# Ledger of designs, part 30: peptides against a protein of PDB entry 4AID

Target 1, 242 residues: chain A of PDB entry 4AID
Amino acid sequence: FDIKRKTIEWGGKTLVLETGRIARQADGAVLATMGETVVLATAVFAKSQKPGQDFFPLTVNYQEKTFAAGKIPGGFFKREGRPSEKETLVSRLIDRPIRPLFVKGFKNEVQVVVTVLQHDLENDPDILGMVAASAALCLSGAPFMGPIGAARVGWVDGAYVLNPTLDEMKESKMDLVVAGTADAVMMVESEIQELSEEIVLGGVNFAHQQMQAVIDAIIDLAEHAAKEPFAFEPEDTDAIKA

## One batch from the design tools (peptide; aimed at target 1 G141 P143 A225)

Design b2_p18_2_s3 (made by RFdiffusion4, then SolubleMPNN; from b2_p18_2, 8 letters changed)
Fold by OpenDDE base, seed 2:
Structure b2_p18_2_s3 (fold): chain B 242 residues (1-242), chain A 18 residues (1-18)
Amino acid sequence: as target 1 above (242 residues)
Amino acid sequence: MEMLERLEKIRRKAVENR
C-alpha cells in the first residue's frame, strides 16, 4: 500500500488527511480525521461524456451510516432509503463551493460520496466532509480547479472560535460555515443571533484566513499522491488561462 | 496549465499571504 498522510494542527486540533489505504478503486479517496471524528470521501468520474449530455452531472452524497449511528446524535432511527435533513443539507454545503470549480464544458458524470465512519460528539463531520471531498477531488485527476477549504466560525464570549465543538456551539451567537479557494470565498451559510454586520463580515474573513492551512495541506497531499490529470480539452480555450 | 502546476501556484500564493 502506498499510504500518503498529511497532518496539521488546525484550530487547536489535529487534522489528518490520508490516502492509499481505503477505496483504491475510486479516482480519489481520502480518509480525514479531526479528534475522533472520521470521514471517508471518494470521488469517481466517468472517462467519457454520455451521448446528448447537456448539463454537468455532478452528484454529491453525504451519508451518516448506521454503523456510526451509536456515536451520532439521533442516528438510531434512520429507515433505509431517504437522506435525513442533515445529510441533504451537508450534501448541498459540499456541492455549492465545488460545482463552479470544474472546467467549463466538462460534462462527464462525477460522483462525490462522503461517509461518516466515526463521530466523537465534539467535532461535526460536515466541515471535515467538505475538506475530505475537496482533497479526494484534487487527488482524482478530474478537471477540478480546487482545492477548497472550509471552516465553521462561532462567536463565544465576544471572540471568533474556529470549528467550535458541539458544546461550545451552545454558547455561540453565530454558526457561520464558509468555503473558499486560496483566492476567493465561494460559499457562506450562516445562522446569527443579534450580531452586527461587522462581526459577521469579520467572521467570513477569519474563516477564509484560517482555511488557508487546510488548502495548503490538500495541495501538499496532492503533490505526493494525485493521479495524472485526465486529458480533457474544453471547447473554449479562454477558460484554461485563469 | 497542468493541475499540479496550478496547485503549486496556489501554494506559493498561500505562503506569500502568511
Scores: peptide ipSAE 0.031, ipTM 0.647, DockQ to the pose 0.079
OpenDDE base, seeds 1, 3, 4, 5: peptide ipSAE 0.026, 0.025, 0.024, 0.014; ipTM 0.652, 0.622, 0.654, 0.478

Design b2_p18_2_s4 (made by RFdiffusion4, then SolubleMPNN; from b2_p18_2, 9 letters changed)
Fold by OpenDDE base, seed 1:
Structure b2_p18_2_s4 (fold): chain B 242 residues (1-242), chain A 18 residues (1-18)
Amino acid sequence: as target 1 above (242 residues)
Amino acid sequence: MEMLKRLEEIRRKAVEKR
């Protein structure tokens, strides 16, 4: 088993990215751990486009499994069935920053599945799920122009806090979720209590700075464990306008 | 905006029920 692992300290917590043990049938698969919160991200992509496919068929599914539900806040025994509102919202949170990073013209089916395996009651699986999905895509060989990093920023006791715990978030005047590449912010979602625009913009910059260590960790993992890039040439759609 | 607010409300209600 060629298990590859990257470990970094991130916001005073240990982030572990691991591949090669689980879901080897996927194009990419990453176990991500922060504290005692554990997620599995898998990426699978079709090697051909379906006939008549006119849009990019990306599906992102975040799910909290019943065996983890005893530790997940509000995790009543989810019968196999319709996604919860949380699962639907976190799936969209993961989808938004990754969707625009696929090579234009790529219309092969892509499925990203993020499964919460464990929750520590401190570290929210959403940020970890974004990181794991990014890593799984970078390992897959899909024409994904990642990695993305992600961070949550709080404002606690007059300072920025990277990935505040669920308890720190009770005292936070800001919930700021940022995702981006090394070069650009791709997504910002925010809820703010009576803070200046300057503090919020500073929070976006802080998030983008702090996610670089995660981006670098994904790159290092990909250098050692990525599959060969899928040979994709976008159809020169400029040649059809002549 | 609306999405995080809703996630926070879900988290808060989940902690208050324990």
Scores: peptide ipSAE 0.400, ipTM 0.865, DockQ to the pose 0.016
OpenDDE base, seeds 2, 3, 4, 5: peptide ipSAE 0.397, 0.397, 0.395, 0.027; ipTM 0.866, 0.864, 0.867, 0.662

Design b2_p18_3 (made by RFdiffusion4)
Pose (drawn by RFdiffusion4):
Structure b2_p18_3 (pose): chain A 242 residues (1-242), chain P 18 residues (1-18)
Amino acid sequence: as target 1 above (242 residues)
Amino acid sequence: EIYEKWKEFWEKVEAKKA
């Protein structure tokens, strides 16, 4: 039972989100393609709370398979091992904007794994990784508040540029990753060539405008393919507090 | 607020699936 939201031509690049063919045993699994870079994002959460668990346990693992680029690893063991700098950075990049959007009071194990299966030498899978993770979360049925979008905004020839490619990045004076909900920007991360607060803030806003098409696309797939929502009521400590 | 919005999101999704 296969389903796509393949629409979203997004910033001139084709973004496809597919579910129901791969990883059917996960709560949410989405194979996401942008251009020719492909990642599988899976989301599983426990249907129970561990005794005495006092914070919300969430793990995000982002991993790159070197076969995603047609190469065997250079390491003595010719197999991927400990996460690199890029994998841990991207893992925090997904975790940061998601962790606060789970319903206050929810403390079940939640694991989201994103694996890079193919890299097209142009489209960074890091942003794609964020989008696919958000899509799998929505489909899983966990108490995860609306979808997240994300984009990289560059600054080339005096204009904002959405999801610039790796070659376009050589000419950019700004590298800004933004992730947000429909209402709000949830995170920023950037490296900037001494641009003003105005332009920087402009890029943040441009990103939040440009990522709406993605949130829409996730909502659209969730309307066709999401699992039943996991019932979770927080405790009405409201009367005790007053 | 997050909880209410979560309900609203899923009410919409369930309405569309129906």

Design b2_p18_3_s1 (made by RFdiffusion4, then SolubleMPNN; from b2_p18_3, 10 letters changed)
Fold by OpenDDE base, seed 1:
Structure b2_p18_3_s1 (fold): chain B 242 residues (1-242), chain A 18 residues (1-18)
Amino acid sequence: as target 1 above (242 residues)
Amino acid sequence: DGYEKWKALNERIKAAKE
């Protein structure tokens, strides 16, 4: 087994990114752990474009499977087959920041699957899933202009809190999810209770600063474990307009 | 340019494996 692992301290918690043990058939696969929450992200992409493909066919699927369901809040009887509301929302949270980061003209099918393997009831697997998906894409060789980082920011006792626990979130006046690259914020989702725009903007900046360590960790993992880049050259759209 | 950024990352990844 060629197992590569990156470990960082992040917001007072240990983040572990691992590849090479599970899902070797994927183009990229990352096992991500924070506390006792564990997610598996896989990225698979087609090596050719389908005939007549006119849009970029990206599918992102976040899943909280039954083996983790006993520890997942609201993990009642998932009727087999349809994503829960949470799974749908988190799938969108992952999709939104990554979709614009594929090289223009790339229209090969891409599938990202994030599976929650374990939940500790403290660390939400959504942020971890975003990080893992980013890492899996960077390892895959797909023409993805990542990595992205992600962070949740709370506002507790007049201060920003990075990736608050589920218990800390009960006291938080802010649920702010941010995703971005090293250089730019790509997505913001927020639920806010009686906070100024200044505090919210400060939270976005705090998130973007704090996610740099994650971005760097993904790059370090990719340097050691990424597949060869897919040979893709965008059509020089500027040359056709001359 | 995002493509150039991806290329640069890819070159860095390749160089780290050699």
Scores: peptide ipSAE 0.430, ipTM 0.908, DockQ to the pose 0.868
OpenDDE base, seeds 2, 3, 4, 5: peptide ipSAE 0.144, 0.183, 0.159, 0.191; ipTM 0.705, 0.779, 0.769, 0.782

Design b2_p18_3_s3 (made by RFdiffusion4, then SolubleMPNN; from b2_p18_3, 9 letters changed)
Fold by OpenDDE base, seed 5:
Order: structure tokens, then sequence, then C-alpha cells
Structure b2_p18_3_s3 (fold): chain B 242 residues (1-242), chain A 18 residues (1-18)
């Protein structure tokens, strides 16, 4: 197998992005690991637009149950066939920052699937899933203007903490999830306990700075493992600067 | 321009494969 791997130290943890071992039928596929949490992201896109397609048909599906049910608390009790509330929320969390980064006029069907394969009960797979989805899209050859990075920021003992553990999060006054490109913040989701706007904005900036290493890692992986870019040219009418 | 960013990434990817 032609396996490509990028490893970085990130927030005091090892982040591994791997491609080429599994899900080879996808346009892009990335196995991402942080601690002992493992996710598989796959990106698949249609090579033609459906007749009469008037919107960009992106679907993002985050799933925890199927492979990690024995390690994820409550995984066994989730109803079969329907996303849990968490899975629905994380699917949207991944969708939000990536949707605006497709080239305007691209209306081919895109499916991103993020599957949690293992959960260590310390590292939440949502951030890892965002990173993996970004990487899978960059590898796919789809007209995706990523990568995005992502980070969770906590506020513990009067300091920012990058990707706090689930135990550290119990003491955190902030659950701040940020996603962005190298140049811009694309999404912020936050649960805040009586913190100043200054601390929250500082947390967004901290997240955006810390995710640059992830963005660079995805680019490096893509340089070595991406498929040929899909031959797509935007229609001139859609080339109007967003 | 997002398209230019995608093109720039594509050129980097192509250059790294060459």
Amino acid sequence: as target 1 above (242 residues)
Amino acid sequence: DGYEKWKALNERIKAAKA
C-alpha cells in the first residue's frame, strides 16, 4: 500500500494524518489519530452535475456508533439508523466551515463521511473529525478552497488550553470550537460561563494561531498524496469576488 | 478569490509531484 503519513505535535499531543491504507474507493480518505481517538474521514464527489441542480449538494455525516460503540459512553443505547443529537451537531459543525469553501458554481454532489473508529475518552473526536474532513477534501481533488484547521479552546485556571481533555473540560469556563483557513476564521461555536468578550476573542485568536500547524500538515499531506485536481472552471458569472 | 486559492494549492500539489 502507498501509505502517506504526516505527524505533528499539537497542543502537547501527537496528531497523525494518514492516507492510502483504507477507504481507497473514496476520492479522499484520511485516518486521523490524536491520543487514542481515531477517526476516518472520506470525501466523495460526483464527476458531473445532475441535470437541473440549482444548489450545491453537500452532505456531511458524522458517525460515532458503528465501530466505536464499545468505547463511547451510551453508544450501545443510541437508536440504530438515526443520528444522535451529538452526531447531528458535529455533522453541522463540520459542514459550516467547509460549505463556503467550495468554488462558486460547483454543483456536483459532495459527500463527506466522518466515522469515529476509536475513542480514548480523553480526546473528543469532533475536532479530529473536522481536521480529517478537511484533509480528505484536500486529497480528493474536489474544488475545495481549504484546508481548514480546527481547534477547541478551554479556559482553565485563568489560561487558554488547546484541545482540553474531557476531564479538563469539566473545569473549563469555556468550550470554544473554532474552524478557519490560514487567512480567516470561518466558524465559531461557543459555550461560555461568564467570561469577558475580550477573553472569548482572545480564545478565537489563540485557536486560529494554533490551527496553523494543522493547516500546514494537511497541505504537506496533500502535496504528497492528493489526487489530480478535478477539471473545473467556474462560470464567468459566478467568478464575482466573494 | 477562492478559485485562485484552490488553483494555488493545485499548483503546489502538482509541483510537489513533479
Scores: peptide ipSAE 0.199, ipTM 0.784, DockQ to the pose 0.794
OpenDDE base, seeds 1, 2, 3, 4: peptide ipSAE 0.178, 0.198, 0.187, 0.170; ipTM 0.773, 0.787, 0.776, 0.774

Design b2_p18_3_s4 (made by RFdiffusion4, then SolubleMPNN; from b2_p18_3, 9 letters changed)
Fold by OpenDDE base, seed 4:
Structure b2_p18_3_s4 (fold): chain B 242 residues (1-242), chain A 18 residues (1-18)
Amino acid sequence: as target 1 above (242 residues)
Amino acid sequence: SGYEKWKELVARIKAAKA
C-alpha cells in the first residue's frame, strides 16, 4: 500500500488523515481519526454528465455502521435502510458547505459517503466526518474548490472550547458548528443558551481561525496523495459568494 | 477568488505528481 498520512495537533487532540489503505477503488478515500473516533470518507464522481442533467447531482450520506453502534450514543436502535435523524442532520451539515464549492457548470454525479467506523464516546464523529469528506474530495480530483475545514465551538466556564468532548458539551452554553474555506465561512449551525450575539460571532471567528490548521493539513495531504485533477473548464470563473 | 485558489492547488498537485 502507498499510505500517506498527515498528523496535526488540533484543539489538544491528535487529528490523523490517512489515505491509501482503505477504499482504494474510490476516487478519494480518507480515514480520519481523532482520539479513538474513526471515520472513513469516500468520494466518487462520474467522468461524464448524464444526458439531460439540469442540476448538480451531489449526494452526501453520513452513516454509522451497526458494528460501531454499540459504542455510538443512541446507536443501538438503528433500523436498516433508513437514516436516523442524526445521520440525516450530519449528512446535511456535510452537504451544505461543500455543495457551493463545486465549479460552476459541473453536473457529473458526485457521491460522498462518510462512515463512522469507531466512536470513543468523547469525540463526536460529525466534525471529523466533515473534515474527512473535504479531504476525500480534494484527493479525488473532482473540480471541488475546497478544502473546507470544520469546527465545533463550545462555551464552557466563560471560554471558547474547540471541539468539546461529549462530556464538556453537557456544560457548554453553545453548540456552534462552523465550516468554511481558508477565506470564507460557508456554513454556521448553532444552538445557543443565553449568550450575547458578540460571544456567538466571536465563536464563529474562533472556529474559522482554528480550522486553518485542518485546511492546511488537507492541502499538504492532497499535494502528496491526490489523483490527477479532472479536466474541467467552468462556465463562469466568478468567485463563490459567501 | 475561490476559483483562483483552486487553480493554484490544482497546479501544486500536478507539479507534485510530475
Scores: peptide ipSAE 0.490, ipTM 0.920, DockQ to the pose 0.544
OpenDDE base, seeds 1, 2, 3, 5: peptide ipSAE 0.284, 0.393, 0.363, 0.449; ipTM 0.862, 0.899, 0.887, 0.912

Design b2_p18_4 (made by RFdiffusion4)
Pose (drawn by RFdiffusion4):
Structure b2_p18_4 (pose): chain A 242 residues (1-242), chain P 18 residues (1-18)
Amino acid sequence: as target 1 above (242 residues)
Amino acid sequence: TAYEEIEEIREKAFEERE
């Protein structure tokens, strides 16, 4: 039972989100393609709370398979091992904007794994990784508030540029990753060539405008394919507090 | 409100699948 939201031509690049063919045993699994870079994002959460668990346990693992680029690893063991700098950075990049959007009071194990299966030498999978992770979360049925979008905004020839490619990044004076909900920007991360607060803030806003098409697309796939929502009521400590 | 909206979408998707 296969389903896509393949629409979203997004910033001139084709973004496809597919579910129901791969990883059917996960709560949420989405194979996401942008251009010819492909990641599988899976989301599983425990249907129970561990005794005395006092914070929300969430793990995000982002991993790159070197076969995603047609190469065997250079390491003595010719197999991927400990996460690189890029994999741990991207893992925090997904975790940061998601961790606050789970319903206050929820403390079940939640694991989201994103694996890079193909890299097209142009479209960074890091942003795609964020979108696919958000899509799998929505489909899983966990208490995860609305979808998240994300984009990289560059600054080239005095204009904002959405999801610039790796070659376009050579010419950019800004590297800004933004992730947000429909209402709000949830995170920023950037490296900037001494641009003003105005332009920087402009890029943040441009990103939040440009990522709406993605949130829409995730909401659209969730409408066709999401699992039943996991019931979770927080405790009404409201009367005790007053 | 955004949370309720996504819960309603998930419920509709589940009912349509039934």

Design b2_p18_4_s1 (made by RFdiffusion4, then SolubleMPNN; from b2_p18_4, 8 letters changed)
Fold by OpenDDE base, seed 5:
Structure b2_p18_4_s1 (fold): chain B 242 residues (1-242), chain A 18 residues (1-18)
Amino acid sequence: as target 1 above (242 residues)
Amino acid sequence: SLLEKMEEIRRKAAERRE
């Protein structure tokens, strides 16, 4: 199998992005690991637009399935059950920054599925899921103008902390999730207790700076493993404003 | 543009598979 892997040190943790071993039936598939948290992101897109499709049909589905330790399901993840509140929130968290990065006029169905395969109880799968989804889309050949990076920022003992552990988050006065491209912040989600706007803005900037290494890692992976771009030409009225 | 960047990335990816 043509397995491609990118490994970086990120916030004192090893981030691994891997493709080619699992879910090869998808247009893009990335296994992402941080600590002992493992997620699989898959991107699938239709090769034609449905008749009468008037909106961009993007669906993002984050799911936390309890898998037995060491079993990576190699097959179609049938959704068993209704999404939890967390799964719904994280699905939206992933959707928000990626949706605007598709080429305008592209109305083929796109499905992104992020599955938590393992959780170490330190590293939250949400950030890892955002990164993995971005990578999977970049590999897919879909007209996605990513990558995005993502980061969580805490405020612990008067300092910013990149991707705080669940234990560090108990002492954090900030839960700030940021997603963006190399050039722009695309999404901010924040739960903040008694912090100045200056600290929050500094946290957004810190997140955006720290996610560049992830963006570069996704680019490097895509340079080695991306599919050919899907042949799509937007209508002139839907041209990306340069 | 982001489009040009992604097209270049994908082109380089294709060239490395040949």
Scores: peptide ipSAE 0.136, ipTM 0.728, DockQ to the pose 0.802
OpenDDE base, seeds 1, 2, 3, 4: peptide ipSAE 0.024, 0.025, 0.024, 0.028; ipTM 0.640, 0.622, 0.621, 0.638; seeds 1, 4 fail the geometry check

Design b2_p18_4_s2 (made by RFdiffusion4, then SolubleMPNN; from b2_p18_4, 9 letters changed)
Fold by OpenDDE base, seed 1:
Structure b2_p18_4_s2 (fold): chain B 242 residues (1-242), chain A 18 residues (1-18)
Amino acid sequence: as target 1 above (242 residues)
Amino acid sequence: DLLEKMEEIRRKAAEKRA
């Protein structure tokens, strides 16, 4: 096994990104760990476009599997087959920031699957899943102009908190999820209780600053473990209009 | 190359933090 691992300290927690052990049949696969929360992200892309494909067929699927259900809050019998509300929401949280970062004109099928393998009841798998999905795409060779980072920001005792625990979130006046590149914020989702716009904007900036360490970690992992870039040249659609 | 672009992003991000 050619196992590559990157470990960083992030918000007072150890983040581990690992590739090369699991899901080797995928174009990219990353096992991400924070505390005792563990997710597997896989990225697979078609090497050709389907005939008549007119849109970019990106599918993102976040899943909390039954083998992890003993440690997942609300781990009652998920009826086989339909995503939970949480799974649907987190799938969208991952989709939104990554979708715009594919090279324009790329219409090959892309599937990103994030599977929660373990939950520690402190670290939410959603942020970890966003990071893992970003890393898996960067390793895949797909024409993805990432990485993205992600962060959750709380507001506890008059201060920003990076990736608050589930217990700290009970005391938080803000649940702010941010995703972005090194250069730009791509997505903001927020639930806020009686906070000024200034505090919220400050939280976005704090998140964007704090995710840079994750972006750098993904790049470092990709330098050592990425597949060769898929040869894709967008059709010069501007040359056909001349 | 995607890796070259990632390196460029990393460089720009480092320059903004310095």
Scores: peptide ipSAE 0.032, ipTM 0.659, DockQ to the pose 0.063
OpenDDE base, seeds 2, 3, 4, 5: peptide ipSAE 0.024, 0.016, 0.021, 0.014; ipTM 0.603, 0.532, 0.636, 0.430; seed 5 fails the geometry check

Design b2_p18_4_s3 (made by RFdiffusion4, then SolubleMPNN; from b2_p18_4, 8 letters changed)
Fold by OpenDDE base, seed 1:
Structure b2_p18_4_s3 (fold): chain B 242 residues (1-242), chain A 18 residues (1-18)
Amino acid sequence: as target 1 above (242 residues)
Amino acid sequence: SLLEEMEEIRRKAAEKRA
């Protein structure tokens, strides 16, 4: 087993990114841990385009598996076979920042699956899932111009808080989720209670600064564990429409 | 927003547990 692991301290918590143990059939696979929340991200991409494919076929699926011992919040009534509302929303949250980062003209099928394996009831697996998905894509060899980082920012007692716990979020006047590259913010989602635009913008900047450590950790992992880049040359016809 | 929808889901899930 060629297991590669990167560990960082992030917002007062240990973030672990691991590859090489599980899901070896995927192009990229990352086991990510923060606290006792654990997610598995897998990335698989087709090595050829389907005939007549006219759009980029990216599918992102976030799943919270109910293991027998843990009441995952929202897990009560999963009818077998349909994603919950939470799973659908988190899938979109992961999709939004990664979709624009694929090389233009790439129309091979890409599937990203994020599976929650464990939930500590303190650390929300959504942010961890975004990070893990980014890492899995960077390891896959797909023409993905990541990594992305992600962060949740709260506003508690007049200060920004990186990745507040579920309990800290009850006291937060802000729920701000940001995803971005080293150079740019790609996505902002926010719910705000009576805060100025200045505080919100400051929160976006804070998130972007704090996610750099995660981006660097993904790069370090990829330098040691990434597959060879898939040889993709966009056809001239798709380049001219840029 | 997507986040507002997520918080509403969380709130509704918490209310069902209380």
Scores: peptide ipSAE 0.047, ipTM 0.676, DockQ to the pose 0.015
OpenDDE base, seeds 2, 3, 4, 5: peptide ipSAE 0.018, 0.013, 0.022, 0.136; ipTM 0.497, 0.427, 0.453, 0.738; seeds 4, 5 fail the geometry check

Design b2_p18_5 (made by RFdiffusion4)
Pose (drawn by RFdiffusion4):
Structure b2_p18_5 (pose): chain A 242 residues (1-242), chain P 18 residues (1-18)
Amino acid sequence: as target 1 above (242 residues)
Amino acid sequence: AEEERLEEINEVRLKAQE
């Protein structure tokens, strides 16, 4: 039972989100393609709370398979091993904006794994990795508040540029990743060539505008394919507090 | 705001069950 939101031509690049074919045993699994870079994002959460668990346990693992680029690893063991700098950075990049959007009071194990299956030498999977992770979370049925969008905004020839490619990045004076909900920007991360607060803030806002088409697309797939929502009421400590 | 956002996404998920 196969389902796509393949629409979203997004910033001139085709973005496809597919579910129901791959990884059917995960709570949420989405194969996401943008251009010809492909990642599988899976989301599983425990249906129970561990005794005495006192914080929300969430793990995000982002991993690149070297076969995503047609190469065998250079390491002595010719197999991927410990995460690189890029994999741990991208893992925090996904975790940061997601961790606060789970319902306050929820403390079940949640694991989201995003694996890079194909890299097209143009579209960085890091942003795509964020979108696919967000799509799988919505589909899983866990208490995860609305979808997250994300984009990289560059600054080339005096204009904002959405999801610039790797070659376009050589000419950009800004590298800004923004992830947000429909209402709010949730995270920023950037490296900037001494641009003003105004332009920087402008790029953040441009990104939040440009990522709406993605949130819409995730909401659309969730309408067709999400699992039943996991019931979770927080405790009404409201009367005790007053 | 958080409650409304959660309700909206749950309504979207319930439509998928229809």

Design b2_p18_5_s1 (made by RFdiffusion4, then SolubleMPNN; from b2_p18_5, 8 letters changed)
Fold by OpenDDE base, seed 5:
Structure b2_p18_5_s1 (fold): chain B 242 residues (1-242), chain A 18 residues (1-18)
Amino acid sequence: as target 1 above (242 residues)
Amino acid sequence: MEEEMLKRTEEIRRKAQE
């Protein structure tokens, strides 16, 4: 097994990105860990376009499986049941920032699956799932112009909190999720209680700054573990208008 | 600014554990 791992300190917590141990049949697969929360992201893409495919067929599925504490299920993660509201929301949260970063004209089927393998009841797996999905895509060889980073920002006792715990979030006046590239904010999702626009903008900037370490960690992992880029030449869309 | 916000994040966490 060629196991590659990147470890960084991020907001006073250890973030681990690992590839090569599980889900090796995927184009990209990453285990991401923060605290005792563990997610598996897998990216799979078709090597050809389906006949008559008119849109980019990206599917993102986030799932919180029933896990046994301290066991990472090593197996075929079949979708168990209908997605919850949370799973649906987090699937969209991951989809939104990654969808625009695919090369224009790429219409091969792409499936991203994020599975929560362990939850510590402190670190929410959504941010970790976004990071893992980004990393899995960067490893896959798909024509994805990532990585993205992600961060959650809270507002507790008149201060920003990076990736607040579930307990810290009970006291937070802000739930701000930001995703972006090194150069740009791609997505903001926010629930805010009576805060100024200045505080919110400061939170977005703080999140974007803090996610750079994650972006750099994904790049470092990809430099060592990425597959060869899939040979894709976008059709010149100007040639179809002639 | 960033480093001060991180220090404050750590301080808030420390106070919540006390």
Scores: peptide ipSAE 0.219, ipTM 0.837, DockQ to the pose 0.018
OpenDDE base, seeds 1, 2, 3, 4: peptide ipSAE 0.063, 0.053, 0.024, 0.033; ipTM 0.755, 0.710, 0.559, 0.683

Design b2_p18_5_s2 (made by RFdiffusion4, then SolubleMPNN; from b2_p18_5, 10 letters changed)
Fold by OpenDDE base, seed 1:
Structure b2_p18_5_s2 (fold): chain B 242 residues (1-242), chain A 18 residues (1-18)
Amino acid sequence: as target 1 above (242 residues)
Amino acid sequence: MAAERLARTEAIRRKAQE
């Protein structure tokens, strides 16, 4: 098995990105681990556009499946049913920063699936899922202009904390989720308790700085393990204005 | 910004062809 792995220290925790062991039928697949939290991201894209497709058909699905039910908080049998509120929210957190990064005019179907395989009750799978989805897309050969990184920032005892544990988050005055490229912030989502705008903006900058190591780790993994790029040239939109 | 993002994605793509 050609298994490729990248390991980095990130916020005092080991982040592992692995490809080649699981979901080989996908265009891209990444197993991501932080602590004992484990997620599988898969990316699949159609090799042709559907007739009459007028929008970009990206679907992102984050799932906390029953395989992790022994360690997921509230892991009573979620009946085969509608995504939970958390699963819907995290699917949107992944979708928002990646959607703008596809080459303009690409309208082939893209499916990103993030599955939580294990939860340690310390490291939230959402940030790990964002990172894994980014990596899976970079490996896929899809015309994706990533990678993105992601980070959660807390404010505990008057300092920024990168990816606070669920217990540290109880004492945090900020829950700030940031996603971005090397060059730009793409998404911010924040819950704050009586903090200045300066502290929040400083948290966005801190997140963007701290995610660079993750972006570089995804690039390193992709340089070794990415599939051949899908041959897609955007239609010259300048030829329609003549 | 857009040019550097393009350059990184192109670098990934070039190495995937090696």
Scores: peptide ipSAE 0.023, ipTM 0.630, DockQ to the pose 0.587
OpenDDE base, seeds 2, 3, 4, 5: peptide ipSAE 0.021, 0.021, 0.021, 0.020; ipTM 0.614, 0.634, 0.620, 0.631

